# Ledger of designs, part 162: peptides against a protein of PDB entry 6GMG

Target 1, 331 residues: chain A of PDB entry 6GMG
Amino acid sequence: DSDDRVTPPAEPLDRMPDPYRPSYGRAETVVNNYIRKWQQVYSHRDGRKQQMTEEQREWLSYGCVGVTWVNSGQYPTNRLAFASFDEDRFKNELKNGRPRSGETRAEFEGRVAKESFDEEKGFQRAREVASVMNRALENAHDESAYLDNLKKELANGNDALRNEDARSPFYSALRNTPSFKERNGGNHDPSRMKAVIYSKHFWSGQDRSSSADKRKYGDPDAFRPAPGTGLVDMSRDRNIPRSPTSPGEGFVNFDYGWFGAQTEADADKTVWTHGNHYHAPNGSLGAMHVYESKFRNWSEGYSDFDRGAYVITFIPKSWNTAPDKVKQGWP

## One batch from the design tools (peptide; made by RFdiffusion4, then SolubleMPNN)

Design b2_p12_3_s4 (from b2_p12_3, 4 letters changed)
Fold by OpenDDE base, seed 4:
Structure b2_p12_3_s4 (fold): chain B 331 residues (1-331), chain A 12 residues (1-12)
Amino acid sequence: as target 1 above (331 residues)
Amino acid sequence: KPLRPGPPNILP
């Protein structure tokens, strides 16, 4: 029951964070301390540090999705998602591979499909596209100019995204971003915006009309990227968790990780910020914790999920929620 | 409605 969710209290603007706890390559802290860090590092609007608002604290309190929400300025829509899938590997492993001892055919196929996704290549594709978008934004003062620039960039790179429909999430993403239209945001000026990235982990076997095996072990055919573009159709993602394989087993419905716009070229050195659960300090779940993980830790995910997508959205350049460099933990 | 995560995973 979400009834035990609590909005974290306000933190004084000048309050410095306590040290984060290191844990197996991650840095961990309680949500209240993350708010302190956020105010010192990420809160800046037009170079001015700001206290996290009640609304932002409420967003944050929703857990992993809350971290992405507060930093992107909107609830994730997941419309512009990328992944990488090795179809040849999948086919070859299905043909030549064998189920493990005690593994069902459905479990084997689900596992092979999961293993055929390349998280690093998926992330790299999203970064590539975000870079193209950022170049298209730089000198564009209206949406038409942005779209023209984008098409030119894609043509120069012979990118398959150039063939997407004008109504595609790829071309409509900017105009559908609330902060683009805000006076203190983009103010309808693309050159005031930048592309940012977050990731979502979720379960493939969400179709209730499908077999129980697909719901338990994954749907090998679901949420594959389109060839050439890397775009994932996320329309069927309804945040339905994996079905239990044994009595009493339960799975989480999703996980979100915030990357932003880090310029670190080595994927393994990038920092991903995420939360464990909604904030329930007086409930059984306890206080929300925020984690800053390296890519290896993030991309490993959990058994709850067999899909990862890397999603592009936009924020105003005046926001500091997506800096070029992210330092893990505190200090 | 904003969606909440399911039960938490134990993170190391």
Scores: peptide ipSAE 0.032, ipTM 0.742, DockQ to the pose 0.131; fails the geometry check
Fold by OpenDDE base, seed 2:
Structure b2_p12_3_s4 (fold): chain B 331 residues (1-331), chain A 12 residues (1-12)
Amino acid sequence: as target 1 above (331 residues)
Amino acid sequence: KPLRPGPPNILP
């Protein structure tokens, strides 16, 4: 199975993409064609179009995570993650609601917990924080200046993130970004970097020491955001898929969607780029496909997942993998 | 070692 993954071949730098296929409000294409689009639209370094390197093509070949990987420049660490959870809704539904016909108590609780997450508010929180970070980056020429700016911004907004430890992923995210340290990247200059966002869908019931029911139907208490900050502790996310509820049932381990740094104020109009699976053109899975989905399509997720997190990382401003505007499909 | 997603679900 692992041996079926193939790195897509290089595409000529000037090769234009074929039209994307519309699919349920999404735009879909094969990975090779996405590479063509990427080279035309997203490949630019300091305004110069680049061919996707073999390394980048290899990253991309890993599927949904590969899309985020190639555009962010690093494998997702998921350390600075945000979500929104409605505690009142959760408590109220547990108290006043009841399991559906044939639904177990564990299934009911898992479902109620899933439904108590607000993907839009989670995304908005991440965008808010990214905006704060970008303001802090703008005129900072060293990490100390960035951190000082960040603290000032947080104080001005009375944001609970101001109380985070200096070692928190919130404050350490920039210095832990490889491209920040690269000579052709940030070169240790925060003002050369910008905050970007991607999303991860995953399963809450990953604790092997927990009940089988939690692994099958979700852990209602797992991966909730901290009040005030919206931060999600992702340390327990081990990419363990949902446990099957019936023989022969299988679930996917995760999904990743790339947003970048779009400036579209309407969340519903934002475009999320993701892949279906690793590239296996000669295997049972077939060729990797890339999807450009609207937020509604992305945030719907799959039954495989009961959690969504919106993660902040950084890329050099010289990269065009996170433009202000993303056009869905081609042309 | 980077992890890869499993088989895709049918997109709605």
Scores: peptide ipSAE 0.033, ipTM 0.744, DockQ to the pose 0.128
Fold by OpenDDE base, seed 5:
Structure b2_p12_3_s4 (fold): chain B 331 residues (1-331), chain A 12 residues (1-12)
Amino acid sequence: as target 1 above (331 residues)
Amino acid sequence: KPLRPGPPNILP
């Protein structure tokens, strides 16, 4: 129940953050302190530091999705999602592997499917595509020029995305970005925009008409990337959590991690920003905490989830919510 | 408004 959700109060523009705390290789802080850091580091519009608005604080208060929301400027639509799945590994393990002691066949198949996804390769694919998009944006002053550039780049790289339909989320993603059309954003100029990345963790067994086993242990065939493109059809993701396997067990519906546009070549050194839950300082959940995790910590995920996707969206270049370098914690 | 305001559980 979201009834206990509270919007964090405004923080003075010049207030410095308190030190972050280490937590299992992550840097952790309370949401109010993250707002302070955000105002110092990420708030800049056209080089000018800004106080986080009431609307932005309201978005942030929604937890992990709120971190991505405030930094991307829109609620995640998840339309342009990428992953990597090793089909050969999956088939070989199903054929040659055996369920562990006490593991059901459905549990075994769900686990093998989960383990056949490669988070690092999925992330790398998203970065590759974002790079192609950024090259297409750089010299384009209208959408037509952007699309022409994009098609040329894809052809030069012999990328399977060149065969996507014109109505595909891949080609429509920019025009469907609100900040692209805003006067103080892109102002309909692609060269004023850049591609950014966030990640979503979620459960594969969301079909309520499917077997109970799929809802409990995962659907091995759900949310696989298309061969060649790496695109994941996210249309069936309805934010339904994993079904309990034992009495009293409860699972989280999703997790979101913000990467932005970091240029660090080593995936293991990249920083992912996410929240634990919605802000409920007077409720049972307590205050929202924000985590800055290394890729290893982020990509490990939780037993709540058996899928990870890396999603591309766009923000204005004038925003500093996706800097080239992200420092973990404070100071 | 989002259907759910975020994960109901504390991330470990």
Scores: peptide ipSAE 0.042, ipTM 0.752, DockQ to the pose 0.114
Fold by OpenDDE base, seed 3:
Order: C-alpha cells, then sequence, then structure tokens
Structure b2_p12_3_s4 (fold): chain B 331 residues (1-331), chain A 12 residues (1-12)
C-alpha cells in the first residue's frame, strides 16, 4: 500500500557511505547509505557538494523510478525512447520455430517477440543519438540554434531522425525539460545542458481491449521501434503490469535504471543504478534498497517485463548526477 | 535466484 511510503531522513553531508554489499554480481545498499554516496559523488552543483533535499529524498523514496527521478531532476516522461528489434529474426522464428512443450501459441509468440529485441543495440542507439544531441547542444545558445545544429548533424550522418517533424518528442524533448528553463539550470541556454540516458522495463500486453493471452504472454506487435529511427511510441505505456498466468502470481508494473552519461565504450562495463521498491521501513516491503548493476544484470530484466526502452532526457551540465565515470559500489 | 523489483512501484 502506497500509504506505507516514508521519506528517508537526511544524512549529514560529510557522512561517508558504508561499504556496499555484493549481491548477484551487483552492488547493493540500503537507501540511506545510497543517499550518503549520492551526497559524496553525485550531489555537486557547480562543483559544490550538497545535502540531498527533502524533496529529492521524497522522490528517491518511490523506488526504482525514484533513483531516475532524483538524478534526472524530473519524473520520467519516457517520451524519447529507443529500442532495437530484429524483424527478420522474429519472422523466421515464428515461421520455423515451434512452441516448447506445454507452451501455448500466444506464449510462444510473446516469447519470440521478447527475444527479438536486442538490448545492446537499443542501448547503443540511444548512446549514438545522445552523442549527436550533445554535439548539437555544445555551441547552441538558443533553442533555434540547437535545432538547426541537430538537423545538420543528422543530415551529415544520413540519420532517419532528420525526417521527424518539429512536434516529435525528439525535437521537443529539450524545450519540455523543466531544468532547461530554470534560471539555475539551463536558463534557456542549450549549451548548459547535456543528454542523459535511463532505461525502463515494462510489459507489452497493456491493452485492455486486447485478448487475455496478450495480457498474460505479451503483445508481439506492441512497443516496437520504428525502422531507421529506433524510436518507440511509449504513448500506450500506462504502467499496467503483466496479467497473472496462475493463481497467486503477481508482477511488477515497471523497473527503471539510471545510466546518465557514462563514457565507457564497453556496454558490459557500464553501471546502472536502480531501486527495488518504494521505501517502507515500517511496512511489509521494508526499507528500499539501491542496486548498482552492470549492463548484463540490468538488461537481463525479469519475467515481469518483455520490453526494454532506453530513454534520453537532459540535465544541466552543472549537475554531477551523470558523471563520465561511475564506480560500482563503495569504496 | 535473481532479484526482482518487488511489488508495483508508486507513481507520484
Amino acid sequence: as target 1 above (331 residues)
Amino acid sequence: KPLRPGPPNILP
């Protein structure tokens, strides 16, 4: 019950984190200890450490989405999302593959669709686009200059995103970022902003008008990236969890992982920060835990989800929530 | 067994 959510207490600015706990190839800690790490490593504004505010602690307390929220400065809108889908693999497996023993046709099709997404290519596409955006931002002092630079960069790369209209989330993402408009943020200066990436895991079978089988086993046609651009239409994502396939089975509505702007070229070495659930130290769920996972651990996801999207947003360059290098755990 | 996110996360 959401009523059990508690805002973690303030941590002294100079308090060092306790060591993180290794867990399934991840680094794990309780939310209060993550706040300590965050204050030491990620809290900097204009080079100065800051205590995590009550508002930020409240955002963080919402769980996995809270990690992305506190680091991006806004609740995820998920409008600028990328993925990679192998259409040929999907068609071939549907044609030549067979359901496993006991697997229904709908379950087979849902599984094949899930397996036809390439998480690494989806992530790389988002990184590629973020890089293009960052180049467009670098010397742009107004939105018009940014958009012109972006179009030029896309044209030079023969990128299909150049054909998106001005109303597309791709072109409107910057102007729709609150921190871009803030005086202490971007102050309407694109060159003060940088592109950052987070990921969302969710369920494809969210259409209540569709068959029960799609809600249970996935909708093979839902949330596919557009060819050429890699853009995913996220408008149908309403945070509806997978429907149970057996009595007593329950699924989570989503998971969020924060990447930021790491420069590590090897995807497998990148660190993804995420939370398990909302902070309920006095409730049945218990205290929130924060995980720092390698890409392999993050991208594997859970049976709760059959889609992964890599989302681009923007933060002020003066924030240190998305450093070039992220160290897993503590120390 | 791999970790799972737990129950549904809260929206603001």
Scores: peptide ipSAE 0.056, ipTM 0.785, DockQ to the pose 0.573; fails the geometry check

Design b2_p12_4_s1 (from b2_p12_4, 5 letters changed)
Fold by OpenDDE base, seed 4:
Structure b2_p12_4_s1 (fold): chain B 331 residues (1-331), chain A 12 residues (1-12)
Amino acid sequence: as target 1 above (331 residues)
Amino acid sequence: LPLAPRGRNLLP
């Protein structure tokens, strides 16, 4: 029951975190302790530590999406999303593969589609694009200069994104970022902004007009990236969970993981920050926990989801919510 | 509804 959600209390700015708990290659802590870490490590604006505001604590209390929300400064819109899908693998497995014992045809097709996505390649595509964007931002003092730089960079790399419409989420993402327009943020200066990445896990079978089988086992044709660009049309993602396959079964609507702007070249060494559920210390779910996971732990996902997208947004360079290096846990 | 929090603990 969402009515049990509570905003975590304020933590003193000078309060140090307690040690995180290691768990299966992850570092785990309660949300209150994450707030302490966040204030010490990520809260900096123009080099000064900040106490997490009531508004930010309220955002954080929503769980996994709250972690991305507080660090990006806005609720995820998911408009600039990337993935990688192996069409040849998909076709070959459908043709040559066989359903497992007890597996329906629809279940088989859904599974094969899920397995045809490459999370690492999707992540690398997002990082590639973010790098191009960051180069375009570096010396641009207005949006026009940024867009010109971006087009030049894409042309030099022969990137298919150069053919996107000017109204595409790809080109409009910066202007649609609230912090870009804020006086203490970008102040309409692209060179004050940087590209950052988060990931969303979700269910493909969200179309209520489709078959029950697609809702239960996935829609093999849904949320595929466009060839060449890797862009995923997220317009049909309405945060609808997987349909139960058995009585009493229930699935979660999404998961979000925050990456930011880490410079670690090895994907397996990157750290993803996410939450388990909304904060309900007096409810059945209990207190929210925050996890810092390696890419292997994050990208594995759950049976609740058959899609992963890697999304680009922007934050001011003056924020420290997306540092070059992220350390798991505390100290 | 778009702000609906995650409804269960998925992690051990």
Scores: peptide ipSAE 0.043, ipTM 0.785, DockQ to the pose 0.156
Fold by OpenDDE base, seed 5:
Structure b2_p12_4_s1 (fold): chain B 331 residues (1-331), chain A 12 residues (1-12)
Amino acid sequence: as target 1 above (331 residues)
Amino acid sequence: LPLAPRGRNLLP
């Protein structure tokens, strides 16, 4: 139960991190040590290091979502989400493929749907859109100028996003970002903001009114990206975990990974920061650990999840929570 | 209140 969650204590601003531990291609550390690294590397506002506040430490203590929360400055809303789905692969495998020995039809269909998502292409789409948004932000000093720039950029690229409704999360994302309106943030100036990316892993079979098979093995039709845009309707994501398939089996509700605004062109070399669970040093789960994973390790996910989405949000350029280069581990 | 993730084991 979340009742054992504890806020990590403050760390001195000048305390250096202990070395991270390598773990299956990842760099791992305890949450207290991540706070030390965060203060040295990511805490800068207007070029000045900041101690992680009590509020930020409280956010971080929530685990994987806490890492994204502290770095983005807001709890994830997941409204502007992208993925890539190979419809032809899905149809062909359903038609020509066969269930494995002992695999049910529902399990087969769920697996084929999961395998028809391309995490690399989904990530690439989000990066492409973030780049377009960043160009639209660069010289815009009010929201109207930003929206005009965005429409022009989309038209020039013949991007299907140009046809989205004005009420779409795509066009409303900036104005709905709290840090955009903050005096010490964007101060209503789009040119002070930049687009950033995080990823969410979750379960497709969340509809409680659906069949038990969909809840256990996935809903093959749920959370597919719209053709042309790559947008995923996340409105039905209620953080419901996969249903157990055997007695004693339990699944996690979600996983979040922070990418930010890295400029590394090779997806395989990008670093994703995430937590294992909420911080419970005196509870059964123990202390929260933070992982810095390469894309391969992140995108592999867990059997708990059959969907991955790449989400765009915004942070002030004055924050250093999304640097161009992220170094894995410490030192 | 924001939902916290449940505990998990990392894949080897």
Scores: peptide ipSAE 0.043, ipTM 0.784, DockQ to the pose 0.136; fails the geometry check
Fold by OpenDDE base, seed 3:
Structure b2_p12_4_s1 (fold): chain B 331 residues (1-331), chain A 12 residues (1-12)
Amino acid sequence: as target 1 above (331 residues)
Amino acid sequence: LPLAPRGRNLLP
């Protein structure tokens, strides 16, 4: 239970990590060892290595969300989310496909909807948008200049995002980023910020007013991206897990994976950092483990989830939590 | 592929 969560102890700044354990194409380590790696590789502010603070260690202790939290500097709000959904595939499979043996109609529809999302295209869309945003940030010294640049970039690319409302998460994301407003962060200077990406896996069937079947097997119509923009309305995501389909079955509420700002063009070679659960070394769940997974392993997800979103946020360029290159594991 | 052990992730 939540009462078993423990904040990992401080690690000496100069302590090198122990080797990560290879596990099914992933690199795995205990949270304490990840802190050591983080201090060596990701902790830098203005080029200076820093010890992970007690606050940051506390954030990290929350599990998968903690990895994204410590690296982004804020708890994920998930407001600027992207996905890709193949509507034609979905319609065709519903029309021409058949439920598997023993599969109910609701199970079939939920599965078909899940399979109609393209994780690679969703990720690519987020990367495309992040690149546009980064170009808009580069020479902007105030928010107005950033927004003007962004609109120009979108117009040049004939991107449907140019039609979004000024109050949309797309245009308000920067101003709503705490580190942008911080004196030691962006200091209200967009050119000091960069766009970064993380991913969230979650359950579509979260509507309590919907049928039990949707809660068990997914809501085929929920959390679809808007055509043209790829934006997902995340307002209905309340971190409600999948409902059990059998006695004793239980599902996790979400998973988060940190990508940052890697420049690797091949999606399959990108590294995603995530945790298994909150740190409970003396509890039933045990110690938190951190995984560095390739995109294939991350995007596969779990049966707990039928949606994946790729979310854009911002961090100061002075932070090294989102380097251009991420090495999997240690050394 | 075997799935890694999963647990509940908490909100602050």
Scores: peptide ipSAE 0.045, ipTM 0.788, DockQ to the pose 0.589
Fold by OpenDDE base, seed 1:
Parts: structure tokens; sequence; C-alpha cells
Structure b2_p12_4_s1 (fold): chain B 331 residues (1-331), chain A 12 residues (1-12)
């Protein structure tokens, strides 16, 4: 099926997008038209509009992950991930709740675990941490200065992240960002970088050594955030989809949504950009479509997934792939 | 190397 993937053609730099189509509270367009919008709105480097390169178009062609890839400048590593889990709700519902009619015990436990995650609080935690990081970046001209600033900010806020190891993804994320080291990017200057956010939806039941029930209905104990920090250990995420519960049933391995660095305080008004599948205009899946969804539409997810994480990475401030304001659709 | 892309259309 991956053999049908095609790189979208180049779009003229001056070509304006066609209007987006409203679709179930989202704005939808074909990938070619998204490239046009991207060139007009998001392509700017040092204030100069750029044509999307062949490499960037190839990245984009991979679907939902491609949207995050082209805007972040790197394939998602998912190392600095946040979520919120209500342990008391989980325990209470397991104790006092009952399986629905026809629901197995394993299915019930998986559902209760899924419902115990708070997407809004998870997103808010990521935004909080990104804000702290941005303050630490502002006047730091080397990594040492950035780390010192970060520790001070965390101490001032009494944040549990101050206790993380120096080698943790939290402290190492900046130095591990390729664009930070690029001459036309950060050039090893933290003050030239900013924190950005994307989200990943995935399946909890990925352990092949676990029970079949966990693979079918979820692993209630997997991918929970650490208390106090909200950090999720993503090391066990191997992009394994949910196991079928019936013959002919199939699930997708992941979904990615790009938020960037929007300043909209109301989570419900934030815009998340994502793709439906890889670009296969001559294949069974057809052309890739790009969606701009409100938070409620994004965070709802699909039955394919029982986990959501909000991930922080970095891009150069000279890039316009993460503007303060994102307008849904076109015009 | 990029991981396997999304294999189906989940949105109408």
Amino acid sequence: as target 1 above (331 residues)
Amino acid sequence: LPLAPRGRNLLP
C-alpha cells in the first residue's frame, strides 16, 4: 500500500489557495491546495516567502505525520511528551463502575483508562512547559545559559521538572534539535529558537508479550504520565496499531496534529492541522487531504487510539510554520 | 527513515 505514495508537484510561489471546504466542523482541502496556503502563510524564513522544496513536499506526502514533519523541520521523535491522567477517577470507576451490556472486563478497564485521561489538562501542561522554555530561551546565547535559565524558572514555579536528570529528554531536547545546530537556524544560539507543540494519538496495547485482551482493548497501565511532571515515557511506543477484535477489522498506527505556537488562550479556539493518509492520487486511498480542526475535533480522536500525548520540540524563530495566530481554512 | 505512513482515510 505504501508503494502508491506520490510526492505532490511543486506549486507556483504566487499561486493563491482555493477556498477550503467545511467538513464536520473542520476546514478541509486537498494537499496541493494546502501547499499553496503553506507557501503564502507559513513558508517565510527571515520574512521571505519560500516555495515548498521537493524534500518538504516528500515529507508532507506521508499524511498526518507529514504535516508535523514539514512544519517542525524533522521527523517526530516524541521524546518530550506530556499528558494528564486522573488516578482517583480511574480507581473509583474500576471499583464502583460496571461493564456495559456485552462489554468484557478487559474492554471495560481499557475504556475506563482511556476516559481517565484529560486531553485539555494535558494540552495545558504542554503549553505551560513551552512557555517556561520560551522564557528560558529569550536571553540565552549558549546552551549553558539556557539550562541555567530553565532551572531558575522551574524553581520559581516550584515545578517538579526541576528534579529531572540533566540527560533527560526535558533538558536534552534543545541540543538534540537539528535546526538548533544549523547555521541558518539557531546557529547554537538558544535565543533564536522557540518551543512548539504537536500531538500524537496512538494505541496503549503495543506489548506483544502481554495478553491478547490488552492488545485488543488497551493496556490500562501503559503510557501514563509521571506524577508532578506530566512526562510520558514514549520509549515503548513502536507505532503498533490496535489488534482487531473481529475478522476484517483493521486499525491505523497513529495520528499527528500540528499546533505550533498559537497564543489563543481558549483551548477550544485553537487550530490543529493534520492529514488523513499518505498521498496516493492514483491509488485506492486517493489524494491526501489536510484538515484544520478545532481542539474539540482533534482531541476526540478515533477508536483506533486510546492515548494522546502533547509533545514539545523547537524551531527557529525565523520560521513562520508556528505563527501566533492560525486562521482556519481559506480565505 | 520515516516510519510507516497512515494506511487509511479516517475522515469523510
Scores: peptide ipSAE 0.044, ipTM 0.787, DockQ to the pose 0.141

